# Ledger of designs, part 31: peptides against a protein of PDB entry 4IGA

Target 1, 116 residues: chain A of PDB entry 4IGA
Amino acid sequence: KRVLIVDDAAFMRMMLKDIITKAGYEVAGEATNGREAVEKYKELKPDIVTMDITMPEMNGIDAIKEIMKIDPNAKIIVCSAMGQQAMVIEAIKAGAKDFIVKPFQPSRVVEALNKV

## One batch from the design tools (peptide; made by RFdiffusion4, then SolubleMPNN)

Design b1_p13_8_s1 (from b1_p13_8, 6 letters changed)
Fold by OpenDDE base, seed 5:
Structure b1_p13_8_s1 (fold): chain B 116 residues (1-116), chain A 13 residues (1-13)
Amino acid sequence: as target 1 above (116 residues)
Amino acid sequence: MLLSDEEIEEILE
């Protein structure tokens, strides 16, 4: 399966790329903000999306909503430092399938990828 | 306050 990685931090994208690749998945591409994520989703048609929340241009919640309009079957895993209950619930309501709190262990990401 | 993985799983259920 092909994964679109969305995060404004280059370090985080690199980390996720390493985890995703080692777990046997392919990286479809990367996005650095929510607007770019929506554009890349249309272009690449990935199987899975990892989505940051706090990003410039467009935040992750809005990006999830827009992607779900494009593809109601989108498989989106949120990965964010904002792990408070209200944010988790908001992400799930928007359409996310899972929520990973930063900092995380690689195994947590792999579990999410396998279950989505 | 950050949620544990267990708490997140409960929300997702």
Scores: peptide ipSAE 0.037, ipTM 0.639, DockQ to the pose 0.867
Fold by OpenDDE base, seed 4:
Structure b1_p13_8_s1 (fold): chain B 116 residues (1-116), chain A 13 residues (1-13)
Amino acid sequence: as target 1 above (116 residues)
Amino acid sequence: MLLSDEEIEEILE
């Protein structure tokens, strides 16, 4: 399966890329903000998206909503430091399938990838 | 306050 990685932090994208590839998944591409995420989703049509929340131009919640308009069956895993209940609920309401709180263990990401 | 993985799982269910 192919994964689109969305995070404004280059280090985080690198970390996720390492985890994803070691788990046997392919990285379809990367996005650095919500608008780019939507564009890349259309372009790449990935099987899974890892989505940050706090990003410039368009946040992750809005990106999830836009992607869900494009593909109601989109598989989106949120990865965010904002693990407050309210944010988790917002992400799920928007259409996210899972929510991973930063900092995370690699195994948590792998489990999410396998189950989504 | 951040949620635990367990708490997140409960919300997702």
Scores: peptide ipSAE 0.036, ipTM 0.636, DockQ to the pose 0.942
Fold by OpenDDE base, seed 2:
Structure b1_p13_8_s1 (fold): chain B 116 residues (1-116), chain A 13 residues (1-13)
Amino acid sequence: as target 1 above (116 residues)
Amino acid sequence: MLLSDEEIEEILE
């Protein structure tokens, strides 16, 4: 399966890329904000998306909503430091399949990838 | 307050 990695932090994208690759998944591409995420989703048609929440241009919640308009069956895993209950609920309502709070263990990401 | 993985899983169910 191919994964689109969305995070405004280069370090985080690198970390996720390493985890995803070592887990046997392919990285379809990367996006640095929500607008780019939507564009890349259309372009790459990934199987899974890892989505940050706090990003410039467009935040992760809005990006999830836009991607769900494009593909109601999109598999989106949120990876965010914003682990408050309200944010988790908002992400799930938007269409996210899982929510991983930063900082996280690699095994948690792998588990999410395997389950979505 | 940040949620535990367990709490998140409960929300997802």
Scores: peptide ipSAE 0.036, ipTM 0.640, DockQ to the pose 0.911
Fold by OpenDDE base, seed 3:
Structure b1_p13_8_s1 (fold): chain B 116 residues (1-116), chain A 13 residues (1-13)
Amino acid sequence: as target 1 above (116 residues)
Amino acid sequence: MLLSDEEIEEILE
């Protein structure tokens, strides 16, 4: 399966890329904000998206909503430092399938990838 | 306040 990685932090994208590839998945591409994420989703048609929340231009919640309009079957895993209950609920309501709180262990990401 | 993995799993169910 192919994964689109969305995060404004270069180091986080690098970390996720390492985890995803070591787990046997392919990286379809990367996005640095929510607007780019929506564009890349249309272009690349990935199987899975890892989505940050706090990003410039467009936040992850809005990006989830836009992607779900395009593809109601989208598989989106949120990866965010904002692990408050309200944010988790908001992400799930928007259409996310899982929510991973930063900092995370690689095994948590792998489990999410395997289950969505 | 951050949620534990267990709490997140409960919300997702």
Scores: peptide ipSAE 0.036, ipTM 0.631, DockQ to the pose 0.875

Design b1_p13_8_s2 (from b1_p13_8, 7 letters changed)
Fold by OpenDDE base, seed 2:
Structure b1_p13_8_s2 (fold): chain B 116 residues (1-116), chain A 13 residues (1-13)
Amino acid sequence: as target 1 above (116 residues)
Amino acid sequence: MLLSDEEIEEILK
């Protein structure tokens, strides 16, 4: 399966890329904000998306909503420091299949990838 | 307050 990694932090994208690759998944591409995420989703048609919440241009919640308009069957895993109950609920309502709070263990990401 | 993985799993159910 191919994964689109969305995060405004280069370090985080690198970390996720390493985890995803070592877990046997392919990295379809990367996006640095929500607008780019939507564009890349259309272009790459990934099987899974890892989505940050706090990003410039367009935040992760809005990106989830836009991607769900494109593909109602999109598999989106949120990875964010914004792990408050209200934010988690909002992400799930928007269409996220899982929510991983930063900082996280690599095994948590792998588990999420395998379950969506 | 941040939710634990367990709490999030409960929300997802």
Scores: peptide ipSAE 0.713, ipTM 0.957, DockQ to the pose 0.868
Fold by OpenDDE base, seed 1:
Order: C-alpha cells, then structure tokens, then sequence
Structure b1_p13_8_s2 (fold): chain B 116 residues (1-116), chain A 13 residues (1-13)
C-alpha cells in the first residue's frame, strides 16, 4: 500500500518515512501543509494518509474534511502533538480512522497502518 | 492533558 505523509516538519516526515518503509509500505509522496495534502491526494490517490494537525496554510482538520469530500473512503491516520480530547474527537468526527499522539513509538504507527 | 492510546481506542469504538 502507498502512504502520503503530511507534516510541516521535515524531521517528522523523515521519521515517518523510515517507519513506513521498514513496515513494508511505499511512500507515495509528502506534503508540508493541508493545502498541499489535498492537492497530493488528488494527484497520487494514496491508499493511506498520515496527517499532522498544526500546519500553516491549512490545518490537518480542514485537510481531512476536504479529502473526505474527494474520497469518503479515505484512510487517514492523524499523527499530532495535539492529543487533547477535544482535538481527537474533532479529528475522528472529520473522518480520521486513528489518532497517534506525539511523541510515539514506531510500533504504534505500524499498528495503525495495518489496521486501516 | 494528552490522551493515552487506550483512551483514544475508547473514542474510536
């Protein structure tokens, strides 16, 4: 399966790329904000998306909503430091299938990838 | 306060 990685932090994208590839998945591409995420989703049609929340231009919640309009069956895993209850609920309501709080263990990401 | 994996699992149910 192919994964689109969305995070404004280059380090985090690198970290996720390492985890994703070691788990046997392919990285379809990367996005640095929510607007790019929506554009890349349309272009690449990935099987799974890892989505940050706090990003410039467009935040992750809005990006989830826009992607779900494009593909109601999108598989989006949130990966964010914003692990407060209210934010988790908002992400799930928007359409996210899982929510991983930063900092995380690599195994947690792998579990999420395998589950969606 | 940040949620644990277990707490998130409950929300996902």
Amino acid sequence: as target 1 above (116 residues)
Amino acid sequence: MLLSDEEIEEILK
Scores: peptide ipSAE 0.703, ipTM 0.955, DockQ to the pose 0.910
Fold by OpenDDE base, seed 3:
Structure b1_p13_8_s2 (fold): chain B 116 residues (1-116), chain A 13 residues (1-13)
Amino acid sequence: as target 1 above (116 residues)
Amino acid sequence: MLLSDEEIEEILK
């Protein structure tokens, strides 16, 4: 399966890329904000998206909503430091299939990839 | 306050 990685932090994209590839998944591409994420989703048609929340231009919640309009079957895993109850509920209501709180263990990401 | 993986799992059910 192919994964689109969305995060404004270069180091986080690098970390996720390492985890995803070592787990046997292919990286379809990367996005640095929510607007780019929506554009890349249309272009690349990935199987899975890892989505940050706090990003410039467009935040992850809005990106989830826009992607779900395009593809109601989208598989989106949130990866965010914003692990408060209200934010988790908001992301799930928007259409996310899982929510991983930063900092995380690599095994948590792998489990999420395998489950969605 | 941040949620644990277990708490998030319960929300997802």
Scores: peptide ipSAE 0.710, ipTM 0.956, DockQ to the pose 0.873
Fold by OpenDDE base, seed 4:
Structure b1_p13_8_s2 (fold): chain B 116 residues (1-116), chain A 13 residues (1-13)
Amino acid sequence: as target 1 above (116 residues)
Amino acid sequence: MLLSDEEIEEILK
């Protein structure tokens, strides 16, 4: 399966790329903000998206909503430091299939990838 | 306060 990685932090994208590839998944591409995420989703048609929340131009919640308009069957895993109850609920309402709080263990990401 | 994985799992149910 192919994964689109969305995070404004280059280090985080690198970390996720390492985890994803070691788990046997392919990285379809990367996005640095919500607008780019939507564009890349259309372009790449990934199987899974890892989505940050706090990003410039368009936040992760809005990106989830836009992607869900494009593909109601999108598989989006949120990865965010914003692990408060209200944010988790908001992400799930938007269409996220899972929510991983930063900092996380690599195994947590792998489990999420395998389950969505 | 940040949620644990277990708490998130409960929300996802």
Scores: peptide ipSAE 0.682, ipTM 0.952, DockQ to the pose 0.942

Design b1_p13_8_s3 (from b1_p13_8, 5 letters changed)
Fold by OpenDDE base, seed 2:
Structure b1_p13_8_s3 (fold): chain B 116 residues (1-116), chain A 13 residues (1-13)
Amino acid sequence: as target 1 above (116 residues)
Amino acid sequence: MLLSDEEIQKILE
């Protein structure tokens, strides 16, 4: 399966890329904000998306909503430091299949990839 | 306050 990694932090994208690759998944591409995420989703048609919440241009919640308009069956895993109840609920309502709070263990990401 | 993985999974179910 191919994964689109969305996060405004280069370090985080690198970390996720390493985890995803070592887990046997292919990295379809990367996006640095929500707008780019939507564009890349259309272009790459990935099987899974890892989505940050706090990003410039367009936040992760809005990106999830836009991607769900494009593909109602999109598999989106949120990875964010914004692990408050209200935000988690908002992400799930938008269409997220899982929510991983930063900082996280690599095994948690792998578990999420395998379940969605 | 941040939710634990367990709490998040309960919300997902």
Scores: peptide ipSAE 0.739, ipTM 0.960, DockQ to the pose 0.973
Fold by OpenDDE base, seed 3:
Parts: sequence; C-alpha cells; structure tokens
Structure b1_p13_8_s3 (fold): chain B 116 residues (1-116), chain A 13 residues (1-13)
Amino acid sequence: as target 1 above (116 residues)
Amino acid sequence: MLLSDEEIQKILE
C-alpha cells in the first residue's frame, strides 16, 4: 500500500518515512500543509494518509474534511501532539480512522497502518 | 490533558 505523509515539520516527515518504509509500505509522496495534502491526494491517489493537525495554510482537520469530500473511503491516520479529547473527537468526526499522539513509538504507527 | 492510546481506541469504537 502507498502512504501520503502530511506534516509541516521536515524531521517528522523523515521519521514517518523511515517507519513506513521499514514496515513494508511505499511512500506515495509528502505534503507540508493541508492545502498541499488535498492536492497531493487528488494527484497521487494514495491508499493511506498520515495527517498532522497543526499546520500553516490549512490545518489537518480541514484537510481531512476536504479529502473525505473527494473520497469518502479515504483512510486517514492522524499523527499529532494535539491529543486532547476535544481534538481527537473532532478528527474522528471529520473522518479520521485513527489518532496517534506525539511523541509516539514506531510500533504504534505500524499498528495503525495495518489496521485501517 | 492528553488521552492515552487506550482512551482513544474507546472513542473509535
């Protein structure tokens, strides 16, 4: 399966890329904000998206909503430091299939990838 | 306050 990695932090994208590839998945591409994420989703048609929440231009919640309009079957895993109850509920209502709180262990990401 | 993985999984159910 192919994964689109969305995060404004270069180091986080690098970390996720390492985890995803070592787990046997392919990285379809990367996005640095929510607007780019929506564009890349249309272009690349990935199987899975890892989605940050706090990003410039467009936040992850809005990106999830836009992607779900395009593809109601989208598989989106949130990876965010914003692990408060209200934010988790908001992300799930928007369409997220899982929510991983930063900092995380690599095994948690792999479990999420395998589950969705 | 941040949720644990266990708490998040309960919300997902």
Scores: peptide ipSAE 0.733, ipTM 0.958, DockQ to the pose 0.977
Fold by OpenDDE base, seed 1:
Structure b1_p13_8_s3 (fold): chain B 116 residues (1-116), chain A 13 residues (1-13)
Amino acid sequence: as target 1 above (116 residues)
Amino acid sequence: MLLSDEEIQKILE
């Protein structure tokens, strides 16, 4: 399966790329904000998306909503430091299939990838 | 306050 990685932090994208590839998945591409995420989703048609929340231009919640309009069956895993209850609920309401709080263990990401 | 994985899974159910 192919994964689109969305995070404004280059280090985090690198970390996720390492985890994703070691787990046997392919990285379809990367996005640095929510607007890019929506554009890349249309272009690449990935199987799974890892989504940050706090990003410039467009935040992750809005990006989830826009992607779900494009593909109601989108598989989006949130990966964010914003692990407060209200944010988790908002992400799930928007359509996220899982929510991983930063900092995380690599195994947690792999579990999420395998589950969706 | 940040939620644990267990708490998040309960919300997902």
Scores: peptide ipSAE 0.723, ipTM 0.955, DockQ to the pose 0.979
Fold by OpenDDE base, seed 4:
Structure b1_p13_8_s3 (fold): chain B 116 residues (1-116), chain A 13 residues (1-13)
Amino acid sequence: as target 1 above (116 residues)
Amino acid sequence: MLLSDEEIQKILE
């Protein structure tokens, strides 16, 4: 399966890329904000998206909503430091299939990838 | 306060 990695932090994208590839998944591409995420989703048609929340131009919640408009069957895993109840609920309402709070263990990401 | 994985999974259910 192919994964689109969305995070404004280069280090985080790198870390996720390592985890994803070691788990046997392919990285379809990367996005640095919500607008780019939507564009890349259209372009790449990934199987899974890892989505940050706090990003410039367009936040992760709005990106989830837009992607779900494009593909109601999109599989989006949120990875965010914003692990408060309100944010988790908001992400799930938007369409997220899982929510991983930063900092996280690599195994947690792998489990999420395998389950969505 | 940040939610645990367990708490998040409960919300997802």
Scores: peptide ipSAE 0.733, ipTM 0.959, DockQ to the pose 0.976

Design b1_p13_8_s4 (from b1_p13_8, 5 letters changed)
Fold by OpenDDE base, seed 1:
Structure b1_p13_8_s4 (fold): chain B 116 residues (1-116), chain A 13 residues (1-13)
Amino acid sequence: as target 1 above (116 residues)
Amino acid sequence: SLLSEEEIEEILK
């Protein structure tokens, strides 16, 4: 399966890329903000998306909503330091299938990839 | 405060 990685931090994208590839998944592409995420989703039609929340231009919640308009069956895993209850609820309401709080262990990401 | 994996699991249900 192909994964689109969305995060404004280059370090985080590299970390996720390593985890994703070692787990046997393919990286479809990367996005650095919510607007790019929506554009890349349309272009690449990935099987799974890892989504940051706090990003410039467009935040992750809005990106989730826009992607769900494009594909109601989108599989989006949030990966964010913003692990407060209110944020988790908002992400799930928007359509996210899972929510991983930073910092995380690689096994948590792999589990999420395998379950969505 | 930040939620645990268990707390998030409950929200996902």
Scores: peptide ipSAE 0.553, ipTM 0.929, DockQ to the pose 0.916
Fold by OpenDDE base, seed 3:
Structure b1_p13_8_s4 (fold): chain B 116 residues (1-116), chain A 13 residues (1-13)
Amino acid sequence: as target 1 above (116 residues)
Amino acid sequence: SLLSEEEIEEILK
């Protein structure tokens, strides 16, 4: 399966890329904000998206909503430091399938990839 | 307050 990695932090994208590839998945591409994530989703048609929340231009919640309009079957895993109850509920309402709080262990990401 | 993995699992159910 192919994964689109969305995060405004270069180091986080690199970390996720390493985890995803070592787990046997392919990286379809990367996005640095929510607007880019929506465009890359249309272009690449990935199987899975890892989605940051706090990003410039467009945040992850809005990106989830836009992607779900395009593809109601989108498989989106949130990966964010914003692990408060209200934010988790908001992400799930928007359409996310899982929510991983930063900092995380690689096994947590692999588990999410395998389950969505 | 940040949620634990267990608390998130309960929300996802």
Scores: peptide ipSAE 0.561, ipTM 0.930, DockQ to the pose 0.878
Fold by OpenDDE base, seed 2:
Structure b1_p13_8_s4 (fold): chain B 116 residues (1-116), chain A 13 residues (1-13)
Amino acid sequence: as target 1 above (116 residues)
Amino acid sequence: SLLSEEEIEEILK
């Protein structure tokens, strides 16, 4: 399966890329903000998306909503430091399938990838 | 406050 990695932090994208590839998944591409995420989703049609929340241009919640308009069956895993109840609920309501709080262990990401 | 993985799992279900 192919994964689109969305995070404004280059380090985080690199970390996720390493985890994803070592787990046997393919990285479809990367996006650095929510707007780019939506564009890349249309372009690449990935199987899974890892989504940051706090990003410039467009935040992750709005990106989730827009992607869900494109593909109601999108598989989106949120990866964010914003692990407050309200944010988790908002992400789920928007359509996220899982929510991983930063910092995280690689195994947690792999588990999420395997389950969505 | 931040939720634990267990708490998040409960919300997801």
Scores: peptide ipSAE 0.413, ipTM 0.896, DockQ to the pose 0.944
Fold by OpenDDE base, seed 4:
Parts: sequence; C-alpha cells; structure tokens
Structure b1_p13_8_s4 (fold): chain B 116 residues (1-116), chain A 13 residues (1-13)
Amino acid sequence: as target 1 above (116 residues)
Amino acid sequence: SLLSEEEIEEILK
C-alpha cells in the first residue's frame, strides 16, 4: 500500500518515511501543509494518509474534510502533538480513522497502518 | 491535557 505523508516538519516526514518503508509500505509522496495534502491526494491517489494537524496554509482538520469530499473512503491517520480530547473528536468527526499522539513509538504507527 | 492511547482508543470506538 502507498502512503502520503503530511507534516510541515521535515524531520517528522523523514521519521514517518523511515517507519512506513521499514514496515513494508511505499511512500507515495509528501505534503507540507493541508492545501498541498489535498492536491497530492488528487494526484497520487494514495491508499493511506498520515496527517499532521498544525500546519500553515490549511490545517489538518480542514485537509481531512477536503480529502473526504474527494474520496469518502480515504484512510487517514492523524499524527499530532495535539492529543486533547476535543482535537481527537474533531479529527474523527472530519473522517480520520485513527489518531496518534506525538511523541509516538514506531510500532504505534505500524499498527495504525495495518488496521485502517 | 493530552489523552492516553487507551483514552483515544475509546473515542475511536
């Protein structure tokens, strides 16, 4: 399966790329903000998206909503430091399938990838 | 306050 990685932090994208590839998944591409995420989703048609929340241009919640308009069956895993109840609920309501709080164990990401 | 993995799992259900 192919994964689109969305995070404004280059280090985080690198970390996720390493985890994803070592788990046997392919990285379809990367996006650095929500607008780019939507564009890349249209272009790449990935199987899974890892989505940051706090990003410039467009935040992750809005990106989830836009991607769900494109593909109601999109498999989006949120990966964010904003692990408050309200944010988790917002992400799930928007259409996310899982929510991973930063900092995380690599195994948590792998489990999420395998289950969505 | 941040949620635990367990708390998040409950919300996801």
Scores: peptide ipSAE 0.296, ipTM 0.845, DockQ to the pose 0.913

## One batch from the design tools (peptide; made by RFdiffusion4, then SolubleMPNN)

Design b1_p14_1_s1 (from b1_p14_1, 6 letters changed)
Fold by OpenDDE base, seed 2:
Structure b1_p14_1_s1 (fold): chain B 116 residues (1-116), chain A 14 residues (1-14)
Amino acid sequence: as target 1 above (116 residues)
Amino acid sequence: PLSDEEIEEILAKF
C-alpha cells in the first residue's frame, strides 16, 4: 500500500517515511500543508494518508474534510501533537480513521497503518 | 468511521 505523508515539519516527514518504509509500505509522496495534501491526494491517489493538524495555508482538519469530499473512503491517520479530546473528536468527525498523539512510538504508527 | 469503542480507546489515552 502507498502512503501520502502530510506534515509541515521536514524532520517529522523523514521520521514517518522511515517508519512507513520499514513497515513494508511505499511512500507515495509528501505534502507540507493541507492545500498541498489535497492536491497530492488527487494526483497520487494514495491508499493511506498520515495527516498533521497544525500546518500553514490549510490545517489538517480542513484537509481531511476536503479529501473526504474527493474520496469518502479515504484512509486518513492523524499524527499530531494536538492531543486534546476536542481535537480528536473533531478529527474523527471530519473522517479520520485513527489519531496518533505526538510524540509516538513507531509501533503505534505501524499498528495504525495495518488497521485502516 | 471509528466505532464508539475505538473512540473511547483513543480518548482513554488522554
Scores: peptide ipSAE 0.081, ipTM 0.711, DockQ to the pose 0.118
Fold by OpenDDE base, seed 4:
Structure b1_p14_1_s1 (fold): chain B 116 residues (1-116), chain A 14 residues (1-14)
Amino acid sequence: as target 1 above (116 residues)
Amino acid sequence: PLSDEEIEEILAKF
């Protein structure tokens, strides 16, 4: 399966890339904001998206909504430091399939990838 | 911070 990694933090993208590849998944590409995420989803048609929430240009919630318009079956895992119930619920309502709070264990990411 | 268990409970509501 191919994964699109969305996060405005380069270090976080690197970390996720390492975890994803070591777990046997392919990194389809990267996006640094919600607008790029939507564009990359259209371009790459990834199987899974890891989605940060707090980003410039377009936040992760809006990106989820736009991606779900493109593909109602999109598999989006939210991965954010915004571990607030309200944001989790908002992401789920928008269409996210899972939610991971930062800081996370690599095994938690792998678990989410395997289950969506 | 929310636990994985708490997140799973939230997910189960939808």
Scores: peptide ipSAE 0.035, ipTM 0.639, DockQ to the pose 0.849
Fold by OpenDDE base, seed 5:
Structure b1_p14_1_s1 (fold): chain B 116 residues (1-116), chain A 14 residues (1-14)
Amino acid sequence: as target 1 above (116 residues)
Amino acid sequence: PLSDEEIEEILAKF
């Protein structure tokens, strides 16, 4: 399966890329903000998205909503430092299938990839 | 921030 990695932090994208690749998934591409994420989703039609929340241009919640409009069956895993209950609920309501709080263990990401 | 367990509990409600 192909994964679109969305995070404004280059180091985080790199980390996720390593985890995703080592887990046997393919990286479809990367996005650095929510607007780019939506564009890349349309372009690449990935199987899974890892989605940061706090990003410039468009935040992850809005990106989730837009992607869900494009593909109601989108598989989006949120990966964010903002692990507040309200944010988790908001992400789920937007359509996210999972929520991973930073910092995370690689195994948690792999688990999410395998389950969504 | 919520623990993984707490998040899973929330997720399970949906």
Scores: peptide ipSAE 0.043, ipTM 0.695, DockQ to the pose 0.955
Fold by OpenDDE base, seed 1:
Structure b1_p14_1_s1 (fold): chain B 116 residues (1-116), chain A 14 residues (1-14)
Amino acid sequence: as target 1 above (116 residues)
Amino acid sequence: PLSDEEIEEILAKF
């Protein structure tokens, strides 16, 4: 399966890329904000998306909503910070399939990838 | 979508 990684932090994208590839998945591409995420989803047609919430230009919640309009069957895993309970609820309502709290263990990411 | 139980488990992480 191919994964689109969305996060404004380069180090987070690098970390996720390492975890994803070591778990036997392919990285379809990367995005640094919600607008890029939507564009890349259209272009790459990934099987799974890892989605950060707090990003410039367009946040992760809005990106989820736009992606779900494009593909109601999209498999989106939200990756965000502690203390963002309200954002978690919004992400789930928008269509997210799972949520991982930062900082996370690699095994938790793999579990989410395998589950969706 | 996540089940209600799964949502509760996620929210419990906070």
Scores: peptide ipSAE 0.089, ipTM 0.708, DockQ to the pose 0.118

Design b1_p14_1_s2 (from b1_p14_1, 6 letters changed)
Fold by OpenDDE base, seed 5:
Structure b1_p14_1_s2 (fold): chain B 116 residues (1-116), chain A 14 residues (1-14)
Amino acid sequence: as target 1 above (116 residues)
Amino acid sequence: PLSEEEIEEILKQF
């Protein structure tokens, strides 16, 4: 399966890329904000998306909503430092399949990838 | 932030 990595932090994208690749997944591409994420989803048609929330241009919640309009079956895993209840619920209501709070263990990401 | 356990409990509601 191919994964689109969405995070405005270069280090976080690198970290996720390492985890995803070591878990046997392919990285379809990367996006640095929600608008890029939507565009890349259309272009790359990834199987899974890892989605940050706090990003410039377009936040992760709005990106989830837009991707779900494109593909109601999109598999989106949120990965965010904003692990407050309200944010988790908002992400799930938007269509996210899982929510991972930063900082996280690599195994948590792998588990999420395998389950969606 | 919420713990993994707390998140999982929330996720189970959906």
Scores: peptide ipSAE 0.060, ipTM 0.705, DockQ to the pose 0.830
Fold by OpenDDE base, seed 4:
Structure b1_p14_1_s2 (fold): chain B 116 residues (1-116), chain A 14 residues (1-14)
Amino acid sequence: as target 1 above (116 residues)
Amino acid sequence: PLSEEEIEEILKQF
């Protein structure tokens, strides 16, 4: 399966790429904000998306909503810093299949990838 | 989608 990695932090994208690749998945591409995420989703048609929330241009919640309009069967795993419960609920309501709180263990990401 | 139980477990992280 091919994964689109969305995060404004280069180091985080690198970390996720390493985890995803070692778990036997392919990295379809990367995006640095929500607008780019939507564009890349259309272009690459990934099987799974890892989605940050706090990003410039367009946040992850809005990106989830836009991707779900394009593909209601999209498999989006949120990977974000600890926030408020309302944010988790909002992400799930928008269509996220899982929510991983940063900092996370690699095994947590792998479990999410395998489950969605 | 996440089950109610899974959501509850995630929310416990906060």
Scores: peptide ipSAE 0.106, ipTM 0.732, DockQ to the pose 0.119; fails the geometry check
Fold by OpenDDE base, seed 3:
Structure b1_p14_1_s2 (fold): chain B 116 residues (1-116), chain A 14 residues (1-14)
Amino acid sequence: as target 1 above (116 residues)
Amino acid sequence: PLSEEEIEEILKQF
């Protein structure tokens, strides 16, 4: 399966890429903000998306909503430092299938990838 | 407010 990685932090994208690749998944591409995420989703048609929340241009919640309009069957896993209960609920309501709070263990990401 | 366990239960639905 192919994964689109969305995060404004280069370090975090590298970390996720390493985890995803070592778990046997392919990285379809990367996006650095919500607008780019929507564009890349249309272009790449990935199987799974890892989505940050706090990003410039467009935040992760809005990106989830836009991707769900394009593909109601999108598999989106949130990976964010914004682990407040209200944010988790908002992400789920928008269409996210899981929510991983930063900092995280690699095994938590692998579990999420395998479940969606 | 939801507990961590309640959030986990919600997430398990997916």
Scores: peptide ipSAE 0.059, ipTM 0.689, DockQ to the pose 0.341
Fold by OpenDDE base, seed 2:
Structure b1_p14_1_s2 (fold): chain B 116 residues (1-116), chain A 14 residues (1-14)
Amino acid sequence: as target 1 above (116 residues)
Amino acid sequence: PLSEEEIEEILKQF
């Protein structure tokens, strides 16, 4: 399966890329904001998306909503420092399949990848 | 932030 990694932090994208590839998944591409995420989703048609929330230009919640318009079957895993109950519920209602709070263990990401 | 267990319980609602 191919994964689109969305995060405005280069370090976080690098970390996720390492986890994803070691877990046997392929990195389809990267996006640094929600607008880029939507465009990359259309271009790459990844199997899974890892989605940050706090990003410039377009936040992760809005990106989830736009991706779900493109593909109602999109598999989106949120990975965010914003671990408040309201944010989790908002992300799930927008269409996210899982929510991982930063900082996280690599095994938690692998678990999420395998479940969606 | 929410614990993983708390998140799991929330996720079960959907």
Scores: peptide ipSAE 0.050, ipTM 0.693, DockQ to the pose 0.857

